# Ledger of designs, part 44: peptides against a protein of PDB entry 4KTY

Target 1, 266 residues: chain A of PDB entry 4KTY
Amino acid sequence: YVLNDIGVIFYGEVNDIKTRSWSYGQFEDGILDTCLYVMDRAQMDLSGRGNPIKVSRVGSAMVNAKDDEGVLVGSWDNIYAYGVPPSAWTGSVDILLEYRSSENPVRYGQCWVFAGVFNTFLRCLGIPARIVTNYFSAHDNDANLQMDIFLEEDGNVNSKLTKDSVWNYHCWNEAWMTRPDLPVGFGGWQAVDSTPQENSDGMYRCGPASVQAIKHGHVCFQFDAPFVFAEVNSDLIYITAKKDGTHVVENVDATHIGKLIVTKQI

## One batch from the design tools (peptide; aimed at target 1 W76 C111 V166 Q197)

Design b2_p21_2_s4 (made by RFdiffusion4, then SolubleMPNN; from b2_p21_2, 11 letters changed)
Fold by OpenDDE base, seed 5:
Structure b2_p21_2_s4 (fold): chain B 266 residues (1-266), chain A 21 residues (1-21)
Amino acid sequence: as target 1 above (266 residues)
Amino acid sequence: YSFVIAEKEGDRSGSSERIEF
């Protein structure tokens, strides 16, 4: 994983899976220096830079521009007039070098761009990493481990009440590390996500969350395990909001979220 | 949390989007 400088990212829809090549370029000139610069901008203590738990958590914050003027500005409105459209990027190198040169966030990214750049960051720093794509990826905004879909009495979605959402697909990273801060057996792959989705203890960051812990329902383990669990395993709860303010659960769908999780095997 | 692999080249234009329920 660390030695691969070119990869494939899965995207599209579960019934029309697509791939795009991505050049990670972790060995290219200036990339390591840029990764160090990113940690400098994060004001990361030198002693922490050897700890993959701290590095991956800081990286998840700093690859996005929110909070800290990190690497990438996200945009999902199909208006990219002041930068590069997310689909135009083919690798991490140009993004990271632009960030290092300009010392300003680079425009624009979406999940696969965040994941691509973050994968470079992790691999450059010697952390084995891969990109994971989840189709029908939930975004739980209130940490209740379910997708609350509020319906009007006519059956249409009440967008004002419905805060939770689902991506057609979402990309994040898994990083390989030991977790001495967790019980034995919860090391290995850790989910980390640099796409700015939710605030985690004051910053838009996510992880590292133990994949093994999530698989076994241990959502109490740091970091952000409830959010990552919800991304892959949330039930859809359809709730009719009555005019009198009462709520009635109309349906529960336990099959919609996380229909397919894909990664490239190495 | 299960993994599957599929490959086919796309046009790279596919954005991530919020789905409607």
Scores: peptide ipSAE 0.321, ipTM 0.715, DockQ to the pose 0.118
OpenDDE base, seeds 1, 2, 3, 4: peptide ipSAE 0.322, 0.329, 0.289, 0.343; ipTM 0.711, 0.738, 0.700, 0.715; seeds 1, 2, 3, 4 fail the geometry check

Design b2_p21_3 (made by RFdiffusion4)
Pose (drawn by RFdiffusion4):
Structure b2_p21_3 (pose): chain A 261 residues (1-241, 247-266), chain P 21 residues (1-21)
Amino acid sequence: YVLNDIGVIFYGEVNDIKTRSWSYGQFEDGILDTCLYVMDRAQMDLSGRGNPIKVSRVGSAMVNAKDDEGVLVGSWDNIYAYGVPPSAWTGSVDILLEYRSSENPVRYGQCWVFAGVFNTFLRCLGIPARIVTNYFSAHDNDANLQMDIFLEEDGNVNSKLTKDSVWNYHCWNEAWMTRPDLPVGFGGWQAVDSTPQENSDGMYRCGPASVQAIKHGHVCFQFDAPFVFAEVNSDLIYITAHVVENVDATHIGKLIVTKQI
Amino acid sequence: HYAYGGEKLSSQHFLDTLKSL
């Protein structure tokens, strides 16, 4: 989780698992300096840089380009003007070195690409880290921790009213640290996510959220635990437009995996 | 809205899931 500079990112389907190799390259010339440059650009106060909670949260904001001209721009537009399609990248090095050299956000990325770059950032600084993949990953748009699926009278999905969504898969990172800001028992792995989905306190960032706190549903503990809980375990609520028609308690988060040791 | 993952599920998928329940 610190010294391995290559890894595997899982994707595809639960009974059709695909792998994508990834070069983290945290030891390559120019990468450590690039990680420091990222924190400088985020205008992160130096006095907080010894705190992994802060470093990880800044990283979750700065790895994406929204709000702060950070590292990577997300796109699904099937065009990818003036850049590289997200699927073309095979590691983090070219992205990070290009960012340091050009001093401009790099185009383009999707969830595993954000996760790969963020993993490089964490391991390079010495924060143990890994990439996790969540199959059938919920995206909660209204912060009620459930998927609200609105149906027309005919029982079909009303695409105008329905805003929540579900991904075939989503990848984020876990960072290892104590949580002196939380009661004892909530350190260890913290979910951190640099892929923009929902604003957290006015910026696209997410975490650190204690995985242990998410497991027992104690999502009152900072940061962004409710959103992460919703990603792995929200119920699907079918609502006819308002009457609750049905509830699917098993659809979301069928499987979560990471590379073996 | 800015969101990126492994493609979104279609409305048809949710309708088939509801009929299966």

Design b2_p21_3_s1 (made by RFdiffusion4, then SolubleMPNN; from b2_p21_3, 13 letters changed)
Fold by OpenDDE base, seed 5:
Structure b2_p21_3_s1 (fold): chain B 266 residues (1-266), chain A 21 residues (1-21)
Amino acid sequence: as target 1 above (266 residues)
Amino acid sequence: SSSSGGGKLSDEFFVELKKKL
């Protein structure tokens, strides 16, 4: 997990799983220096840099450009005129070296690009890390652990009322560390995500959230466990918005979200 | 959405959800 500098990222649809190669390049010239520079830009003190909990949380914030002029600008509008289309990237090295050279956020990324760069950052700093792909990944916008899908009386989605969303797939990272800040047994793999999705205590970041805690429904454990839990376990709640302003639950689907979670073992 | 793009809810997804209801 630390030594592998080339990987595979899963994407596509649950019924049409695709793979892409990604070069992490954590041992390439200038990459360690760039990772240190990222922590410098985050104003991370030297004592914190030895703590994988702090490092992974800072990394989740700094790999995205929001709030702090971090590494990558996300774009999902299919307009990439002022940078590189997300699909054109083949690895982390060019992105990180561009960031170090320009000292400005690099355009553009989507989830697998964020996950790829973040994986390099973690591995470069000696934190075992892997990329995880979740098919039918929920994005809970109101922190209620549900996907509230509002429907018009005709059965069409009311996009104005529906704030929650579901990704066909989403990529994030798992980082291996001890969690002395949690009860015994909740160390090991921790979910961390640098794709800017939700604000976590003042900035766009996510994790580390204990995978073991999430698997056992312990959403009270820091950091961002409710959000990560929702990504993989949310129920779809179909709500009809009536003309009189009343809401009626029409259906509940507990099987759709997190239908398949894939990670490479090597 | 291009097959290479991150998972934005496509119109197709909503159509499939509607069929399940």
Scores: peptide ipSAE 0.035, ipTM 0.683, DockQ to the pose 0.368
OpenDDE base, seeds 1, 2, 3, 4: peptide ipSAE 0.035, 0.032, 0.033, 0.034; ipTM 0.717, 0.698, 0.701, 0.688

Design b2_p21_3_s2 (made by RFdiffusion4, then SolubleMPNN; from b2_p21_3, 12 letters changed)
Fold by OpenDDE base, seed 1:
Structure b2_p21_3_s2 (fold): chain B 266 residues (1-266), chain A 21 residues (1-21)
Amino acid sequence: as target 1 above (266 residues)
Amino acid sequence: SSSSGGGKLSDEYFLKLKESL
């Protein structure tokens, strides 16, 4: 989880799983220096740089360009005129070295690019890390731990009535660390995500969230456990929005979100 | 290399899914 410099990222659909190679390159020239530079740009205190909780949280913020002129600009509109299409990247090294030399955010990334660069950052700093792919990954935007699907009175879906959404797949990272700030048993793998999805206490960042806590339904612990829980375990709630402004729950599907979660074992 | 990007599921997808319940 630290020594491997080449990996595989899972993507595609649950019934058509695909893989892509990704070069992490955490040992290549200039990469460690760039990771230190990222923490410098974050104005991270030196005393915090030895704490994987703080480092992973800062990394989740700084791998995306939002808020802090971090590493990557996200784009999902299939128009990449001012940079490199996300699919053209084959590894983290070129991205990180471009960021270091230009001192400006690199265009463009999507979830696997964010996860790839973030994995390099974590591994470079000695934090065991892996990429996780979640198929049917929910984005709960209103923090109600459910995926709301609004229907018109005629039964048609109207996604404009909510900011909730579901990714066909989403990639994030898990980082291995102790969590002395949490109850016993909630150390180990922590979910962290650098894809800018939601604001967490003033910044687009996510985690570290205890995987063990989430698996046991404990979402009261720092950081961002409710959001990560919702990504993997939200119920689909079909809600009829009536003309009088009332909402009626028509159906619930508890089986669809997080149907498959994939990560490498080695 | 060629690869598909992640995307948000469509209204049509959820309509079809609802009909399967």
Scores: peptide ipSAE 0.512, ipTM 0.880, DockQ to the pose 0.350
OpenDDE base, seeds 2, 3, 4, 5: peptide ipSAE 0.472, 0.504, 0.512, 0.492; ipTM 0.872, 0.881, 0.880, 0.877; seed 2 fails the geometry check

Design b2_p21_3_s3 (made by RFdiffusion4, then SolubleMPNN; from b2_p21_3, 14 letters changed)
Fold by OpenDDE base, seed 1:
Formats: sequence, C-alpha cells, structure tokens
Structure b2_p21_3_s3 (fold): chain B 266 residues (1-266), chain A 21 residues (1-21)
Amino acid sequence: as target 1 above (266 residues)
Amino acid sequence: SSSTGGGRLSDEYFVKLKESL
C-alpha cells in the first residue's frame, strides 16, 4: 500500500467494469518535496505533519484547488480548453511537478485524477492508502442520508427540486491509521476524498471517516461520516411533489446505491 | 489513454429504474 508506485483504478459501469493504469510515482524526484510543499501551502504546523488524521484531512482539502489554491481544478463539462483533459493524465508525477513549478492549480481533474494524486500524497508521507471505486455513488447534498428523486404529479422527474445526484462511479481513497479520537475498533481504513463535492466545516474536503463506523451505521463520528455513508448506502427515495407543496413518498429503492465497491488489494 | 469520465446519472435513468420496481 505504500511501496507500490503503479496501480490500477477501476471505472466504467457496474455491468462494464473497466481498469486504467495509474503511475503514483511517490519515489520520483521532486514528488516528496512537492508533498511537503502542499503542506506548507496549507500552512500546516510541523506538529500536525506527523498525525495521519490531520495530514489526510489537509490532503483532502489541498488536492483540490477550491478554497486554498490546491493542486487540481475539477472539470466535468467536456470542455478543457485551458488545460489537460482529465483522461490524458496517466499518473500523479506530471501533475504534482507542474503544481510545484507553477505554484498554481493544475487543470484538469475528475474523481480518478483526484484519487490518483491524493494516493501519491498519502503514500509519500508514509500513510498506507488505496483507491476505492464506488459504482452508483450518491451525492447527498442536503445531509438527509437519502438520495431524493422528485417527481411531478405526472410521474416525470424534476431534478430542479434537489441538488442530490448519483455518479455512475466515483473514486476516493482509503487511508490506514489509528483513530485515538474515536472509540476502540474504529481505526484501520478511513475514507478520505479530495474530489470537491461538499463543504466540510468551511472547506471542500472529506474525511477521514471510519470505514468500520460507517459499516456499523455510526455516522456521528468525525469526519464527514454521514456524507460517506450516503455515498454507499443511501436509499433512492422517489418523492412526488404535489402542487400544494406537500411531498409524498411513492417508492423506495434500498438496493441501488453502492451496488459495487471495488478496491485493489496491494 | 482513452477513458470514460464519471458522470451524473440522467433523469431518464431514474424514470426507467422506477418502472422496473
């Protein structure tokens, strides 16, 4: 998890699983220096740099450009005129070295690019890390642990009534660490995500969220456990929005979100 | 290398899914 410098990232769809190679390059010249530079840009105290909880949380913020001029600018509109298309990247090295050289955010990333760069960052700093791909990954925007699908009275979907969405797939990271800030048993793998999805206490970041806590339905533990729980376990709630402003639940699908979660055991 | 980017599922997808319930 720390020593492997080449990996595989899963993507595509649940019925058509695809893989891409990704070079993490955590041992390449200048990469460790760049990771230290990222922490410097975050103004992270030296005392915090030895704490994987703090480091992973800072990394989740700094790998994206939002809030803090971090590493990567996300784009999903298929218009990449001012940078490199996300699909053109083959590894973390060029991205990190460009960031270090230019001292400006690199364009552009999507989830697997964020996850790839973040994986390099974690591994460089001695934190065991892996990439996780979740198929049918929910984005709960209103923190109700549901994927709300609003219907008009005629049964048509009205996507304007919610900001909730589902990704065909989403990639994030799991980092291995102890969690002395949590009850016993909630250490080990922690979900962390650098793709800018939601604001977490003032910044676009996510985690570390205890995978064990989430698996046992404990969403009250720091950090961002409700959001990560929703990504993998939200019910699809079909809600008819009546003209009088009332909402009626028409259907519930508890089987669709998080249908497949894949990670390579290295 | 060629790859398919992640995308949000469409409204039509959920309509079809609902009909399958």
Scores: peptide ipSAE 0.495, ipTM 0.877, DockQ to the pose 0.351
OpenDDE base, seeds 2, 3, 4, 5: peptide ipSAE 0.052, 0.046, 0.490, 0.035; ipTM 0.663, 0.674, 0.881, 0.724

Design b2_p21_3_s4 (made by RFdiffusion4, then SolubleMPNN; from b2_p21_3, 13 letters changed)
Fold by OpenDDE base, seed 4:
Structure b2_p21_3_s4 (fold): chain B 266 residues (1-266), chain A 21 residues (1-21)
Amino acid sequence: as target 1 above (266 residues)
Amino acid sequence: MSSSGGGKLSDEYFQELKKAL
């Protein structure tokens, strides 16, 4: 997980799983310097740089450009006029070196690009890390642990009635660390995500969330465990929005979200 | 290879999914 400089990222659809190669390049010239520079830009105290909890949380914020002029600008609108299309990237090295050279956010990323760059950052700093792909990944925007699907009275879906959404797939990272801040048994793999999805205590960041805690329904543990839980385990709730402002639950599907989670084992 | 970016599922997707329920 630290020594492998080339990876595979899973993407596509659950019924048509695709793979792409990604060069992490954590040993390439200038990459460690860039990772240190990222932490410098985050104004991270030297005392925190040895703590994988702090490093992974800072990394989750700084790999995206939101809030802090971090590494990557996300774009999902197919407008890439001022940068590189997310699909054109094949590795982290060019992105990180461009960031270090320009001192400006690099355009553009999507989930696998964020995850790829973040994986390099973690590995470069000696944190064992892997990319995880979740198919049917929920984005719970209101922290209710549900994926709300609103219907009009005629039965038509109206996504404008919620900010909740489902990704066909989403990529994030798992980082291996001890969690002395959590109860015994919740160390090991921690979910961390640098794709800017939700605000976490004032910044677009996510994690580290204990994978073991999430798997056992423990969403009360820092950081962002409810959000990560919802990504992999939220129920689809079909809700009819009545004209009188009442909501009626029509159906619940507990099997759709997080239907497949894939990671490359070493 | 045009690696399809991760995208949000459409209203049409959920509309069809609802019909199967």
Scores: peptide ipSAE 0.538, ipTM 0.878, DockQ to the pose 0.360
OpenDDE base, seeds 1, 2, 3, 5: peptide ipSAE 0.035, 0.034, 0.034, 0.507; ipTM 0.700, 0.697, 0.693, 0.875

Design b2_p21_4 (made by RFdiffusion4)
Pose (drawn by RFdiffusion4):
Structure b2_p21_4 (pose): chain A 261 residues (1-241, 247-266), chain P 21 residues (1-21)
Amino acid sequence: YVLNDIGVIFYGEVNDIKTRSWSYGQFEDGILDTCLYVMDRAQMDLSGRGNPIKVSRVGSAMVNAKDDEGVLVGSWDNIYAYGVPPSAWTGSVDILLEYRSSENPVRYGQCWVFAGVFNTFLRCLGIPARIVTNYFSAHDNDANLQMDIFLEEDGNVNSKLTKDSVWNYHCWNEAWMTRPDLPVGFGGWQAVDSTPQENSDGMYRCGPASVQAIKHGHVCFQFDAPFVFAEVNSDLIYITAHVVENVDATHIGKLIVTKQI
Amino acid sequence: AEAAEEAFWENNAEAIQKPSS
């Protein structure tokens, strides 16, 4: 989780698992300096850089280009003007070195690309890290920790009212650290996510959220545990437009995986 | 009947589903 500079990112379906190799390249010339440049550009106060909670949270904001001209721009537009399609990248090095050289956000990326770059950032600085993949990953748009699916009278999905969504898969990172800001028992792996989905305190960032706190539903502990809980375990609520028609308690988060040791 | 109802709810679940994020 620190010294391995290559890895595997899982994707596809639960019974049709695909793998994508990834070069983290945290030891390549120019990468460590690039990680320091990322924190400089985030205007991160130097006095907080010894705190992995802060470093990881800044990283979750700065790896994406929204709000702060950070590292990577997301796109699903099937055009990818003036850049590289997200599927063309095979590692983090070219992205990070291009960012340092051009001093401009790099185009383009999707969830595994954000996760790969963020993983490089964490391991390069010495924060143990890994990439996790969540199949049937929920995106909660209204912060009620459930998927609200609105149905028309005919029982079909009302696409105007329905804002929540589900992804075939989503990838984020886990960073290893104590959580002196939380009660004892909530350190270890912290979920951190640099893929923009929902604002957290006015910026696109997410975490560190204690995985142990998410497991027992103690999502009151900072940061962004309710959103992460919703990604892995929200119920689907079918609502006819308002009458609750049905509840699917098993659809979300069918499987979560990471590369073996 | 139960199978058709189950398939109906599965189709509604798939309607909101998207490729990778």

Design b2_p21_4_s1 (made by RFdiffusion4, then SolubleMPNN; from b2_p21_4, 16 letters changed)
Fold by OpenDDE base, seed 1:
Structure b2_p21_4_s1 (fold): chain B 266 residues (1-266), chain A 21 residues (1-21)
Amino acid sequence: as target 1 above (266 residues)
Amino acid sequence: SAKKEAEKLKNIANSILKGAA
């Protein structure tokens, strides 16, 4: 994981899985300096820089531009007039070197670009890391561990009431570390996500969340385990909003979210 | 073209809701 500078990122649809190459370039000239610069911009204490829990959480915040003028500006509107389209990037090196040179956020990223840059950051700092792709990835924005889909009385979706969303796919990272702050057995792979989806204790960041804890239904442990659990295991709750203001659950789909989670094992 | 690749790689918000419609 740490020594591999070229990777594969999975994307597309669950029934039409696609792959793209990504150059991490963690050994390229200026990349380590840029990763150190990212931690300097985060005002990260030197004592914290040896702790993979702190480093991965800071990296999760700093790979996105929100809150802290971090590395990448996200855009999903298909209008990229003021930067590079997310699909034009082939690796992390150009992005990180542009950030270091300009000292300004780089435009633009989407989930696989965030995950690619974050994977470089983690690997560059000696943290074993991989990219994970989740097909039908939930975005729970009210922290209730379910996807609330509001319907009109005619069965059409009420887009004004429906706040939660589902990505056709989403990419994040898993970082390997011990978790002495958690019960025994919840070390190993930790989910971390630099795509700016939700606020976590005042900043757009996610993780590290114990993959083992989440797999066993333990969402009470730091950090952001409820959000990561919802991404992979939310039930879809179809709710009819009646004219009288009452809500009626019409259907529950427990099989749609997290249909396939793919990561490169090698 | 880069535009066609961008369209292929676009995350679709509420993709399930488009199929129910």
Scores: peptide ipSAE 0.100, ipTM 0.691, DockQ to the pose 0.045
OpenDDE base, seeds 2, 3, 4, 5: peptide ipSAE 0.067, 0.080, 0.043, 0.079; ipTM 0.690, 0.689, 0.668, 0.687

Design b2_p21_4_s2 (made by RFdiffusion4, then SolubleMPNN; from b2_p21_4, 18 letters changed)
Fold by OpenDDE base, seed 2:
Structure b2_p21_4_s2 (fold): chain B 266 residues (1-266), chain A 21 residues (1-21)
Amino acid sequence: as target 1 above (266 residues)
Amino acid sequence: DEKEKKEKFEKIRNSILRGAA
């Protein structure tokens, strides 16, 4: 989880699982210096740089360009004219070195690119890390732990009201650390996500959220446990918005989100 | 019909399914 500089990232569909190689390159020349530079750009105090909780949280913010001119600009519109298409990246090294040399965000990333670069960042700094792929990954944007799907009276989705969405797959990271800030037993793997999905206390960042806490429904534990919980275990709520402004729940599906979660075991 | 209902909501679900995150 630290020494392996080449990895496999799972993607595709739940019924058609695909894999892609990713070179983390945490030992390549200039990569450690770049990771230190990232923390410098974050204005991270030296005292915090030895704390994996702080480092992983800062990393989750800084691997994306939002808020702080971090490493990667996300793009999901299939228009990549001013950079490299997300699918063209094969590893973290070129991205990190470009960031270091240009001192500007690198274009472009999607979840596996964010996760790949973040994995390099964590491993480079001695934090055991792995990439996790969640199929049917929910994006809850109102923190209610539900996927609210609003329907017109004719049964079509009301796109104006429906703000939540489901990714066919999403990749994030798990980082291994102790959590002295949490009750005993909630150390170990922590979910962290650098894909800019939601604002967390003023920045687009996510985690560290205790995997054990999420698994046992302890969504009150810092950081961002409700969001991560929703990604893997939210119910789909189908709601008809009536013309009179009333809402009627037509169906609830508790089985769809988080259909499969895959990670490299060793 | 439960089957028809399931198919209906499956279509709806697929309509909100996004590509790679």
Scores: peptide ipSAE 0.445, ipTM 0.903, DockQ to the pose 0.872
OpenDDE base, seeds 1, 3, 4, 5: peptide ipSAE 0.443, 0.433, 0.432, 0.436; ipTM 0.903, 0.898, 0.900, 0.902

Design b2_p21_4_s3 (made by RFdiffusion4, then SolubleMPNN; from b2_p21_4, 16 letters changed)
Fold by OpenDDE base, seed 3:
Structure b2_p21_4_s3 (fold): chain B 266 residues (1-266), chain A 21 residues (1-21)
Amino acid sequence: as target 1 above (266 residues)
Amino acid sequence: MEEEEKKKFEEIRNSIMKGAA
């Protein structure tokens, strides 16, 4: 998990799983220096740099450009005129070296690019890490652990009320660490995500969230466990918004979200 | 659920899907 500098990222659809190669390049010249530079830009205290909990949380914030002029600018609108299309990247090295040289955010990334760069960052700093792909990944915008789909009385989606959405697939990272800040048994793999999705205590960041805690339905533990839980386990709630302001639940689908979660087996 | 009703909800679900590149 630390020594392998080339990986495979899963993407596509649940019925048509695809793979792409990704060069992490954690041992390439200048990459460790760039990772240290990223922590310097975050103004991370030296005492915290030895703590994988703090490092992974800072990394989740700094790999995206939001809030702090971090590494990557996301783009999902198919307009990439002022940078490199997300699909053109083949590894982390060029991105990180460009960031270090220009000292400006690099354009552009999507989830697998964020996950690839973040994986390099974690591995460079000696944190075992892997990329996880979740098919039918929920994006809960209001932190209620549900995907609320609001319908008009005519059956059409009410786009004003429907804030939640579902990714066909989403990639994030799992980092291996002890969690002395949590009860016994919730160490091991921790979900961390650098793709800017939701604000977490003032920054676009996510995790570390205990995979074991989430798997057992414990969402009360730091950090961002409710959001990660929703990504993999939220129910789809179809709600008709009546003209009188009342809401009627038309259907509940508990089987769609997180239908398949894939990571490279080592 | 009837097949027609199931299809309706599938279409609605598809309308809220976001696509990664």
Scores: peptide ipSAE 0.412, ipTM 0.876, DockQ to the pose 0.734
OpenDDE base, seeds 1, 2, 4, 5: peptide ipSAE 0.331, 0.383, 0.390, 0.372; ipTM 0.849, 0.869, 0.872, 0.865

Design b2_p21_4_s4 (made by RFdiffusion4, then SolubleMPNN; from b2_p21_4, 17 letters changed)
Fold by OpenDDE base, seed 4:
Structure b2_p21_4_s4 (fold): chain B 266 residues (1-266), chain A 21 residues (1-21)
Amino acid sequence: as target 1 above (266 residues)
Amino acid sequence: SAAEKKKKFEDIRKSIEKGAA
């Protein structure tokens, strides 16, 4: 398959699905060299660079700036004074070339920017990749596979009892590879995410997590399957925190998270 | 009612929903 240089990223709300074009530019001058430079900055052994499992995992770490001075600094506070607003990016090329030239993290990204750059990185290195948008994406912060919503006795939300959150949408990548490290049948599409959400074994990275494993509830398989499972399948648990310290589950919604997952067909 | 309860929790959910990740 000829990898398309231009993609579509889905975003917005589940009831108002929007699309944006993204130029991956994986064949543009300097982009492959930049991807190699990213792996050099990660101190990735040459022997690992031919392994899509290792490459995608390193890429998930290095496309974000956390831990390792990787490609993109995330910002969600609407303060973009020292860089480019995430919405102003239209493709990966300028970001990657800026990173290579400056040797410093590029400001700023959000999920679709991370996913766009990561998609370029994967494709440059010969890994088939696509962007996935999950509407009502859970961020499980305590690894309990739930999206906990705590309420005070008066019915107001207590935001102090959990760091769990729901995004209206989140974008990550799926990369196609064999998984000889997993049981037969769990190769194919692997979820990988470069948006810095959770620490995975010492670094802000995510995946590769077998999409087939996740689909069948097999969260025991490396890497980060519980987190990705939670993103797409967490139950919303509405819990009233009583003054006596007891918790009472008032409602469970098993249908909201991951209500729609969209990707462009490759 | 069940509908009122559903609406209540939906409103709560909407209040905690973040923008784009």
Scores: peptide ipSAE 0.454, ipTM 0.906, DockQ to the pose 0.845
OpenDDE base, seeds 1, 2, 3, 5: peptide ipSAE 0.449, 0.451, 0.443, 0.450; ipTM 0.903, 0.904, 0.900, 0.903

